# Peptides against a protein of PDB entry 5JXT: the designs that were tried, part 70

Target 1, 319 residues: chain A of PDB entry 5JXT
Amino acid sequence: SLLPKKEINVYIGMSEMQVKWYQKILEKDIDAVNGAGGKRESKTRLLNIVMQLRKCCNHPYLFEGAEPGPPYTTDEHLIYNAGKMVVLDKLLKRIQKQGSRVLIFSQMSRLLDILEDYCVFRGYKYCRIDGSTAHEDRIAAIDEYNKPGSDKFIFLLTTRAGGLGINLTTADIVILYDSDWNPQADLQAMDRAHRIGQTKQVVVYRFVTDNAIEEKVLERAAQKLRLDQLVIQQGRAQVAAKAAANKDELLSMIQHGAEKVFQTKGAFGTMAEKGSQLDDDDIDAILQAGETRTKELNARYEKLGIDDLQKFTSESAYE

## One batch from the design tools (peptide; aimed at target 1 Y72 T74 D117)

Design b2_p26_5_s1 (made by RFdiffusion4, then SolubleMPNN; its pose is not in this set)
Fold by OpenDDE base, seed 1:
Structure b2_p26_5_s1 (fold): chain B 319 residues (1-319), chain A 26 residues (1-26)
Amino acid sequence: as target 1 above (319 residues)
Amino acid sequence: SPLRERRERENRRFAEELERLRRELE
């Protein structure tokens, strides 16, 4: 029988470089961030801020002129300048030592480009599929990854490309490097490993930048998922979960953690304490804390009814 | 990766410009 998947949110602090870029993004549109733009501020402007903040949470090198150089080098700076990369680097070493194989999903093909360069730098053998990959090349990559005795450790996928009904049950670990706004897209991605033919316990690690917009993206996705479940159970098909965040929701998401980010000199959390010097005990602590917070998050939404889940609880960024 | 190819192109351009500047200083 297929074992239930284990899902763990991995809460990761920003690097110093991420904090600096996050501050710059907020400062550039400070009037928007403070809600001073009133009725005149377009939803499009807020969506653009959200997109930039999400890029920052993934990797600062997604911004033009952020990578140090020329000359541009593939070196440790690719890792230590992004909190998610620091955790990923340690986690992949552990996963490999355990004899597991891993799917890494992202919404951003440009992040997969960084992850390819990282894989080459660390000597990890990988496959890649994104939205631009030709159909024949997708089949070839899947077959190469799934073949008996495959030396491919990592499969890099965009979440949408991974959603295409493919079977990747030869992997037992799934890393969601970032989250889709639609929780069903992430479920479809992890179900590539968690499917008939899987012989191992599937573990899903969802990376979430702590004290940043990604926490609110996660909360919104959890709310939507619970709402979708309740709507199906109650037969209330008409509760169109408002698929798109409204202006006030977007503003609340942007404001979340912003004050603490402005007050921070250097990195956040374990990134401030250890930086790239995270050891196995630090990773265990991060995973344990993440498992606890994941249970708390799930328990919060399991108690809510449809009417409560339809209300975006704007927790003030200042509580 | 497309990123690697971009970086390699930019590195080549930078190297060429450095060589040009060195020749102008000689």
Scores: peptide ipSAE 0.326, ipTM 0.829, DockQ to the pose 0.479
OpenDDE base, seeds 2, 3, 4, 5: peptide ipSAE 0.309, 0.323, 0.222, 0.311; ipTM 0.821, 0.825, 0.664, 0.819

Design b2_p26_5_s2 (made by RFdiffusion4, then SolubleMPNN; its pose is not in this set)
Fold by OpenDDE base, seed 1:
Structure b2_p26_5_s2 (fold): chain B 319 residues (1-319), chain A 26 residues (1-26)
Amino acid sequence: as target 1 above (319 residues)
Amino acid sequence: SERAEKRREENEALERKRRELEELLE
């Protein structure tokens, strides 16, 4: 029988470079961040800020002029300048030692380009599929990855491209490097490994930048998922969760952790204490803390009814 | 990737400029 998948949110501090870029993004639009624009702030402006903050949470080299150079080099700076890369680098070493194979999903094809450079730098053999990959090349990449005795350790996928009904049950680890706004897209990505033909326990690691916008993206996705489940169970088709965040929700998401980010000199959390020198015990502590916070998050939403979940989309502006 | 191509082009452009400057100093 297929074992239930284990899902763990992995809460990761920003690097010093991420903190600096996160501050810079907020400062550039400080009036919008402070709500000083009132009703005049366009939803588009807030969405743009959200997208820049999410890029920062993924990797600062997604911004023009952020990467050191020219000359551009592929070196340890690719890792230590992004908290998610520091954790990924340690986690992949553990996954490989366990004889596991891993799917890495992102919303951003440009992040996959950074992950390709990383894979080459570490000597990890990989496959890649994104939205631009031709149909024939997708088949070839899947077949190469799924081949018995394949030396391909990593499969890099955009969440949307990986969602297209493919079978990747030859992997047992899923890393969501970032989350989709639609929790169903992430579930569909997980179901590429968690499907009939899987023989191992599937473990899903969801990377979440701590004290940043990604926590609110995660909370919103969890709320939506619970609401969708309750609507299906109660047959109340009319409670379509308003799929698009309103302006106040977007503003609240942008403001989350912003004050602490402005007060921070250097990196956050474990990135401040250890930086790129995370050991196996530090990774175990991060995973254990993540498992606890994941259980707490799930327990928070499991207790809420439809009416509470609908209200919570409005009240999350004041905490 | 587009990233890898852009980085190569910028590195090559820097190397060209460096060679041009070295030739001017000789």
Scores: peptide ipSAE 0.437, ipTM 0.861, DockQ to the pose 0.301
OpenDDE base, seeds 2, 3, 4, 5: peptide ipSAE 0.430, 0.433, 0.384, 0.434; ipTM 0.857, 0.860, 0.759, 0.858

Design b2_p26_5_s3 (made by RFdiffusion4, then SolubleMPNN; its pose is not in this set)
Fold by OpenDDE base, seed 1:
Structure b2_p26_5_s3 (fold): chain B 319 residues (1-319), chain A 26 residues (1-26)
Amino acid sequence: as target 1 above (319 residues)
Amino acid sequence: SERREEREEENEELREEEEEKEREEA
């Protein structure tokens, strides 16, 4: 029988470089971030800020002129300049030692390019599929990954390209490097490994940048998912959750953690304490803390009714 | 190396497209 998947949010501090770029993004649009634009502030401008902050949470090298060079070198700087890469690098070593195989999903094809360079640098054999991958090449990559005795350890996918109903049950670990605005897209990605034919316990690690916009993206996705479940259960088809965030919601998301980011000199959390020198005990602590916070997050939304879940609760912005 | 130079070129194109969209929506 298929075992239930285990889902763990992995809360990761920003690197020093990510903090600097996150500050720079907020400072560029400081009036919008402070809500000084009021009713005149464009929703599009707020969406653009959200997208830039999400890029920063993924990797600072997603911005032009962020990568040190020329010459551009593939080295440890690709890892230590992004908190998610530091955790990924340690986690992949553990996953490989366990004899597991891993799917890595992102919303950003350009992040997959960084992950390819990382895979080459670490000597990880991988497959890749994104939105631009031809249909024949997708089939070939899936078949190469799924073949008996495949030497491919990692499959890199954009979340949307992974949504195509493909079977990747030869992997037992799923890493969501980032989250989709639609929680159903992430579920569809997980269901590539968590499907009939899976023989192992599927574990899903969802990377979330701590004290940043990604916490609010996660909370909103969890809220939406719970609302969708309750609507289905209660037969209230008319409760279309407003699919798009309003301006006030976007502003609240942008403001989350911004003050602490401005006050921070250097990196956040375990990235400040250990940086790239994270050991196996530090990873265990991060995973354990993540498992606790995941249970707390789920328990928060399980108690809410439809009417509460329809309201954006801004209250968690200042805790 | 080539993929990073290509990514910088794509980053410049994406920035130009984002800036062009910001101008069209302003």
Scores: peptide ipSAE 0.099, ipTM 0.659, DockQ to the pose 0.034
OpenDDE base, seeds 2, 3, 4, 5: peptide ipSAE 0.060, 0.076, 0.027, 0.013; ipTM 0.635, 0.648, 0.575, 0.465; seeds 2, 5 fail the geometry check

Design b2_p26_5_s4 (made by RFdiffusion4, then SolubleMPNN; its pose is not in this set)
Fold by OpenDDE base, seed 3:
Structure b2_p26_5_s4 (fold): chain B 319 residues (1-319), chain A 26 residues (1-26)
Amino acid sequence: as target 1 above (319 residues)
Amino acid sequence: SARAERRERENAELARRLEELRRLLA
């Protein structure tokens, strides 16, 4: 019998470099961030800010002129300059030691470029598929990964490419490096490993930058998922979940954690205390805290009805 | 990756420019 998947949100502090770039993004559009743009501030401008903040949460090297150099190198700085990479680096060592194999999903092909360079730097054997991968090369990569006795440890995928109904049940760990706006896309990614033919407990780690826009992306995704479930259960065909965030929702998402980011000198949380020197106990603490917060998040939305889930709960953007 | 290839090109351009500067200062 297929075991239920275990899903854990892994809340990760920003590195010092991420904090600096997050501040820089907010400062560049400070009038829009403060809502001072009023009726003239376009939804498009807010969407652009959201996308830049999400890039920052993934890796600061997604910005031009962010990477240290020249000379440019692939070295430890690729890891310690992004909180998600620090956690990933420790987690992958554990995953490998336990004899597991891992799918890593991202929305951003440019992040997969960084992850590819990281895999080479660490000596991890990998496969890669993104939106630009030719059909034949996709088949070859899947077959190489799924081959009995395959030495490929990691599969790097864009969430969209992973959505294509492929079977990757030879992996038992799924890392969502970032989240889709549509929770169904992430579920479809998980279902590549969590499918008939899986013999292991599938564990899904969803990376979420703590005290940043990604928490609000996650909350919105959880809200939407619960709404979709209730609509199906109640047979209410017409609950058009407003798929697109409105202007005020986007502004609230941008403002979330912004004050604390501006007050921060250095890194956040465990990244401030340990940086790249996370040990196994630090990882266990992060995973345990994440499991608790995941349960709390799910419990929050489980109690809500359809009418409540259609309302944007603006928690204070400054808490 | 496409990142590594970009960085290699940028390093090569820097190296050329440094060599040109060295020749001008010698």
Scores: peptide ipSAE 0.436, ipTM 0.865, DockQ to the pose 0.483
OpenDDE base, seeds 1, 2, 4, 5: peptide ipSAE 0.435, 0.416, 0.431, 0.433; ipTM 0.874, 0.865, 0.871, 0.872

Design b2_p26_6_s3 (made by RFdiffusion4, then SolubleMPNN; its pose is not in this set)
Fold by OpenDDE base, seed 1:
Structure b2_p26_6_s3 (fold): chain B 319 residues (1-319), chain A 26 residues (1-26)
Amino acid sequence: as target 1 above (319 residues)
Amino acid sequence: SPLAEERRKRLEELERERRRRELELE
């Protein structure tokens, strides 16, 4: 029988470089971040800020002029300049030692390009599929990954491209490097490994930048998922319509952790303490803390009714 | 990343060359 998947949110601090770029993004639009634009602030401007902050949480090299050079070199700086890469690097080493195989999903094809450079730098054999991959090449990549005795350890996918009903049950680990605004897209990605034919316990690691926009993206996705479940259970189809964040919701998301980011000199959390020198015990601590916070998050939303879940509770960004 | 973008272009070129060779072998 297929075992239930285990889902763990992995809360990761920003690197020093990410903090600097996160500050720069907020400072560029400080009036909008402070809500000074009021009703005149465009939803489009707020969405753009959210997208830049999400890029920063993924990797600072997604910005022009962020990568050191010229000359441009692939080295350890590709890893230590992004908290998610530091954790990924240690986690992949553990996963490989366990004889597991891994799917890595992202919303950003440009992040997959960075992950390809990383895979080559570490000597990891991989496959890749994104939205631009031709149908024939997708089949070939899937077959190459799934073949008996495949030497491909990693499959890199955009979340949407991975949603195409493909079977990747030859992997037992799923890493969501970032989250989709639609929690169903992430579930569909997980279901590529968590499907009939899977023989192992599927474990899903969802990377979440701590004290940043991604926590609010996650909370919103969890809220939406619970709401969708309750709406289906209660037969109230009409409630699902307000899926798009309003201006106030977007502003609250942008403000979350902003003060702490401005006050921070250097990196956050374990990235400040250990940086690239994370060991296996540090990873275990991060995973254990993540499991606890994941249970707490789920328990929070399980107690809420439809009417409560329809209200975006703007927890004040200043608590 | 400039390196990532150059790599992507190289991979796309290699894929185009592979497809071209496959079509020439048919």
Scores: peptide ipSAE 0.028, ipTM 0.554, DockQ to the pose 0.039
OpenDDE base, seeds 2, 3, 4, 5: peptide ipSAE 0.000, 0.022, 0.020, 0.024; ipTM 0.256, 0.550, 0.527, 0.591

Design b2_p26_6_s4 (made by RFdiffusion4, then SolubleMPNN; its pose is not in this set)
Fold by OpenDDE base, seed 1:
Structure b2_p26_6_s4 (fold): chain B 319 residues (1-319), chain A 26 residues (1-26)
Amino acid sequence: as target 1 above (319 residues)
Amino acid sequence: SPRRRRREEELRRAEEERRREAERKA
């Protein structure tokens, strides 16, 4: 029988470069971040800020002019300049050592381009598919990954391209490098490995930048998923339609952790203490803390009814 | 790589823009 998947949120501090770029994004639109734009501030402007902050949480090299160069090298700077890459690098070494195979999902094809260069730099054999991959090339990549005795360790996927009903049960580890606004897209991605034909315990690692916009993206996704479950159980189909974040919700998400980001000189959390010198014990500590926070997050939303889940409680980052 | 090609294209565009700005000031 298929074992239940284990899901762990992995909370990761920003690198020094990410903190600098996160500050720069907030400072550029500081009036909007402080809510000073009032009724005149467009939802579109707030959505743009959210998208830039999410890019920063993934990798600072998603911005033009952020990467050092010329020359543009492929070396350790791809790793140490993003907290998620530092954790990924150590986690992949462990995953490989245990004889597992891994799917890595992102919303951003441009992040997959960084991950390809990283895979080449570390000597990891990989497959890739995204939204631009031709149908025949997708089939070929899936077959190459799934073949008996495949030397392909990593499959790089955009979450939407990975959602297309494909079977990847030859992998037992799933890394969600970022989260979709629709929690169903992430579930569909996980279900590529967690399906009939899987022989191992599937483990899902969801990377979340700590003290940043991604915590609120995660909370909102968890809230929405619980609401969708309750709506299905109660037959109240009409409730699902309010899926678009309102202006005040977007503002609250942008403000979350912003003050602490402005006060921070250097990196955050374990990235400040260890940076690229993260060891196996540090990874175990991050995973254990993540497992605890994941249980707490789930327990928070499991107790809420439909009416409570429809209320966005804007906890201000200033409380 | 796709990443490196983008950086080279970004650099080329920035150099072309600086050249056009210099030509407009001359």
Scores: peptide ipSAE 0.489, ipTM 0.865, DockQ to the pose 0.518
OpenDDE base, seeds 2, 3, 4, 5: peptide ipSAE 0.288, 0.282, 0.465, 0.454; ipTM 0.746, 0.736, 0.859, 0.857; seed 3 fails the geometry check

Design b2_p26_7 (made by RFdiffusion4)
Pose (drawn by RFdiffusion4):
Structure b2_p26_7 (pose): chain A 317 residues (1-241, 244-319), chain P 26 residues (1-26)
Amino acid sequence: SLLPKKEINVYIGMSEMQVKWYQKILEKDIDAVNGAGGKRESKTRLLNIVMQLRKCCNHPYLFEGAEPGPPYTTDEHLIYNAGKMVVLDKLLKRIQKQGSRVLIFSQMSRLLDILEDYCVFRGYKYCRIDGSTAHEDRIAAIDEYNKPGSDKFIFLLTTRAGGLGINLTTADIVILYDSDWNPQADLQAMDRAHRIGQTKQVVVYRFVTDNAIEEKVLERAAQKLRLDQLVIQQGRAQVAAAANKDELLSMIQHGAEKVFQTKGAFGTMAEKGSQLDDDDIDAILQAGETRTKELNARYEKLGIDDLQKFTSESAYE
Amino acid sequence: SPPKTYLPPPTNPAPPPTLLYPTFPS
């Protein structure tokens, strides 16, 4: 029995420093922010703003010249200058206290570099797979974290790094520092720990910058994820739109017994006998429209799970 | 990248600052 994973959006604010940088990004190209300029502009200008705001929502030290002036030290400012780092510090502390281990995913390798400095600062044992990591390296990195009684606690990965089917069930908590545009990428990262061999409840925390660009980014991915489900669930429809032996058999046998019983004429003919007054015609049209309504209202309401013929139906016996 | 000095964590860490929620323009 594999427990369904708990996925939680953790909505996070921004530090005072992030607001300064967030405002500068928006100011440096306020024209495009207000939707100015021609409609012919290429997508490049707006997408550059998206990248900067994404970096800003992650950590201000991703911008050069942002870390407090030289010389540079690795201290508490690494934590308190990014809202996500403040939430993560207490979250990681609480995770270790309850005997849990955690996989931390990110889109940006420069952020895992910042998280490396944090793990060394707090004394956390950790592993990293980068996507810019050789094959034999990440094999050892997987094994080191999966070793029984492992020294490690945090596993730093990029959402895409490892490839398909790698196993990290020796962890039961997943933290998505930032989200991906396609939902299958984040969903695959969660299934590093949420797969066969996982014994404990998998909990996934997704850091989202509330009232900022990442909240809006998330709604789109949630929509695209909902669209994918509808396509996959309806993937049986085109194969259904020939005729089975039973389908052909049912068409022929339908009402055949009543036909054999009949010596004279059938229904509409036996009761009225090829002569029809106005009243008889009116009853035929009223009974038909009623049947037509009930038939259409029944089938136009159905779903794929009712229309889909099982392959075992072809096993006529 | 320039060099960095790694400092030990203090015994009593400073309290976390209050986080802000700016409005994203639509």

Design b2_p26_7_s1 (made by RFdiffusion4, then SolubleMPNN; from b2_p26_7, 9 letters changed)
Fold by OpenDDE base, seed 5:
Structure b2_p26_7_s1 (fold): chain B 319 residues (1-319), chain A 26 residues (1-26)
Amino acid sequence: as target 1 above (319 residues)
Amino acid sequence: RPPKIYLAPPANPPPYPKLLYPKFPE
């Protein structure tokens, strides 16, 4: 029988470089961040801020001029300049030692380019599929990954490309490097490993930058998922899943953790104490804390009715 | 991204730590 998948959120801090870039993004549009634009502030402007903040949470080298160089080298700086890469690097070591194989999903093909550089740097054998991958190359990559005795450890995928019904049950670990606004896209990604033919316990690690925009993206996705489940269960097909985030929701998401980020000098959250020098005990502590917070998050939304889930729970960014 | 110089992986990478999977609740 297929074992139920285990999903854990991995709450990760930012590197010093990420904090500096996150601050710069907020500062550039500080009037919009402070809500000073009032009713005149464009939803498109707020969506752009959200997109830049999400890029920062993923990797600062997604910004032009952020990568050290010339010369542009692939070295340890590729890892220590992004909190998610620090955790990923330790986690992949652990996964490989267990004889597990891993799917890594991202919304950002440009992040997969960074992850390819990382895989080459660490000597990880990988496959890649994104939205631009030709059909024949997709088949070849899937077959190469799934073949008996495949030496490919990692499969790099965009979440959307992974949604195409492919079977990757030869992997037992899924890393969601970032989250989709649509929780169904992430579920579809997980279901590439969690399908008939899987013989191992599937574990899903969802990376979330703590006290930043991504935490609110996750909360919104969890809220939507629970709402979708309740709508199906109650037969309320007419409850239109609330459309794209409104302006006030986007503003609240941008403001979440912004003050703390502005006050922070150096690395942020779990990255502040040990940074790139995270040991095994630190990783275990992060995973345990993540498991606890995941249970708490789920328990929060399980108690809510449809009408409550339709309200944006503005936990004020200032509480 | 500009052309990158890839460093060769270290000959003796430190042994990767064991994942302690949190025990699934029974």
Scores: peptide ipSAE 0.049, ipTM 0.400, DockQ to the pose 0.134
OpenDDE base, seeds 1, 2, 3, 4: peptide ipSAE 0.069, 0.051, 0.044, 0.061; ipTM 0.459, 0.410, 0.517, 0.511; seeds 1, 2, 3, 4 fail the geometry check

Design b2_p26_7_s2 (made by RFdiffusion4, then SolubleMPNN; from b2_p26_7, 9 letters changed)
Fold by OpenDDE base, seed 5:
Structure b2_p26_7_s2 (fold): chain B 319 residues (1-319), chain A 26 residues (1-26)
Amino acid sequence: as target 1 above (319 residues)
Amino acid sequence: APPKIYLPRPENPPPYPELLYPKFPD
């Protein structure tokens, strides 16, 4: 029988470089961040800030001129300059040692480029599929990954490309490096490994940058997922769960953690304490804390009715 | 309502590297 998947949010501090770039993003459009534009502020402007903050949470090298060089070399800086990479690097070693195989999903094809460089640097054999991958090459990559005795450890996928009905049950670990605004896209990604034919316990690690916009992206996604579930259960198809974030919601998301980021000198959390020198005990502590916070997050939304979930989209703009 | 968080303007904003986002309309 297929075991239920385990889902753990992994809350990760920003590196010093990420904090600096996050500050720069906020400062560059400080008037929009402060809500000084009022009713005149464009939703597009706020969405652009959100997109840059999400890039920063993933990796600072997603920005032009952020990579150290010349010379441009793949080295340990690729890892220590992004909190998610530090945790990923330790987690992948553990996953490999236990004889697991891993799917890594991102919204950003350019992040997959960084992850390819990382895989090459660490000597991890991988496959890749994104939105630009030809149909024949997708089939070839899937077959190469799924073949008996495949030496491919990692499959790199964009979340949307992975959504296309692919069977990857030869992997038992799923890493969501970032989150989709639509929680159904992430579920569809998980379901590539969590399907008929899976023989192992599927574990999903969702990376979330702590004290940053990604927490609010996650909260919004969790709220939407619960609302979608309740709407299906109650047969109330008309509950417009599709309301795109309004300007005030986007502004609240941008402002979340911004004061602490602005005041911070250096890295956040475990990244400040140990940086790239995280040990196995630190990773266990991060995973345990993440499991606790995941249970708390789920419990928060499970208690809410449809009407409360609809109101909470407005109240989260006031807290 | 006052902004929940007010970030001070940096006194000397460093020339931010061209963050590859569209120029904000002035």
Scores: peptide ipSAE 0.029, ipTM 0.587, DockQ to the pose 0.014
OpenDDE base, seeds 1, 2, 3, 4: peptide ipSAE 0.000, 0.020, 0.026, 0.005; ipTM 0.295, 0.390, 0.593, 0.339

Design b2_p26_7_s3 (made by RFdiffusion4, then SolubleMPNN; from b2_p26_7, 9 letters changed)
Fold by OpenDDE base, seed 5:
Order: structure tokens, then sequence, then C-alpha cells
Structure b2_p26_7_s3 (fold): chain B 319 residues (1-319), chain A 26 residues (1-26)
């Protein structure tokens, strides 16, 4: 029988470089961030800010001129300049050591380019599929990954390209490097490994930049997922249509953690004091904290009715 | 982008610069 998948949100801090870039993004549009644009501030402008902040949470090298160089080198800076890469780098070592194989999903094909560079740098054998991958190349990549005794450790996928009904049950670990606005897209990604033919416990690690916009993206996705479930259960099909974030929701998401980011000079939190390379105990602590917060997040939304889930309660931003 | 130079992983990777770790709840 297929074991239930284990889903863990992995809450990750930003690197110093990410903080600096996150600050710059907010500062560039500070009037919009402060809500000073009033009714004149376009939803499009806020969506652009959201997109830049999400890029920052993924990797600062998604910005032009952020990558050190010329010369452009692939070195440890590719890892330490992004909190998610630091955690990924440690987690992949563990995953490999346990004899697991991993799917890594992102919304951003340009992040997959960084992850390819990382895979080459670490000597990880990988496959890649994104939206631009030809049909024949997709089949070839899937077959190469799924073949008995495949030496391909990692499959890099865009969440949407991975959504295309493919079977990747030869992987038992799923990393969602970022979250889709549509939680169903992430579920569909997980279901590439979590299908009939899976023989292992599927574990899903969802990377979430803590105290940043991605936490609100996750919360919104969790709300939507619960709402979709309740709508299906209650037969209330008409409610599902308000899926697009309004202006105030986008503004709240942008503002989340912004003050803390502006106040941050250098490294932030107790682990900054250790100056130490994340060890296995640090990863275990991150995973345990993530598991706890995941349970709390789920428990928060499980108690809410349809009417409560339709209200973007601003109160969840301050507690 | 100019061709990226892939450096071999250092035998002793430098300590990662301080990440803004969330305060683990005490």
Amino acid sequence: as target 1 above (319 residues)
Amino acid sequence: RPPKIYLPPPANPPAYPELLYPKFPD
C-alpha cells in the first residue's frame, strides 16, 4: 500500500546577501510598500514587488549584477549567498547518504539554472525538465531518471512541467524549493513521487523563507487548499472563484517581515553567533522546528470554516 | 553570461557566513 506522504515546511532564514537585496527591493518601491500609493497604486506594481521578493527568497543571483564577477565562478558563494541553498546542500548530502533520490521543484526555470550549476559543482548527477523542454527530451530525461540502477540522483523540475502526469516513483524525496500560488500545483508535483509504484515513504520538504513574503505565500496557499477542500465537501462550487489576491492582501504580504528586514544589520538570530557551518544537528533542529510549525499551520486552518477562510484575516500577520 | 568556471569543492568548505536563522523557539 502507498504510505501517506510526510510534508514538512522547512523555514529558512535569509543570507546576508538576501537581506541586502530584500531591503533594496523594498526601498526601491518604499511608498508602495508603506501603502502610501493609496488607490493609485496598481495591483501590477504590487505583483512585481511580490515577484522580486520571491526571487530574492530563492536566490539573489536571479537579479542582474548580483552574481560576483567577472570572472563568474561557480564556488561556495553560490551556496552561502542563499539560505535555501545552504539548507539544500546539507539536506542533499543526507538524502544521498540514506540512498534516497530527490525531485527538486521550483516555479522559476532560472533557479533551475542555478541548481544545475550547483549540481555540477557538487558532482550530483541530475535530470532537468522545464516548460521549454521538448517532448522527446522530457521522455528521455524521465526514462534516464527512472531506469533501473540510474545514477541520476536529482531531478530538477519546474512545478508546472512536473505537473504533466509523469511518474517519478523512483524518487522518494520531494523538495519544493518554492511554493506555487496554487497549492494544487504543488500537490500535483508531490504526486509525481507519491503514486502507485512508490515503495518508500515519500517525504516532502517545502522550503519557506521565514519572516518574509514566502511565509505569506504559504499561508495563502494553505488557506486556499482548505477552502477548496471544504467547498468540495460542502458542494459550494461558487465560492472558489476569488482566488486572485487583492491589492490589500498583496500589500500585507509585502509588508510581512519588512520591518525586521530593514532593522537587520548583518546576520540575524542565535545561529549567527555560532559563525559555524550548519551541521547535521542544526539541520535536525530546522527540520524539527519546521515539523512543529507545519502541524501548527495545518491545525490553524483545519479549525476554520468557509466563511473564515474567505476572510483574509490580517490578524494572522501580527501573532 | 561568460562561461562559468566551476571550481572544485574545497576540501574544507569555509564556514557559511551567518544566515539569518529564525530564532528557534526556545
Scores: peptide ipSAE 0.051, ipTM 0.589, DockQ to the pose 0.268
OpenDDE base, seeds 1, 2, 3, 4: peptide ipSAE 0.034, 0.028, 0.032, 0.160; ipTM 0.411, 0.313, 0.558, 0.750; seeds 2, 3, 4 fail the geometry check

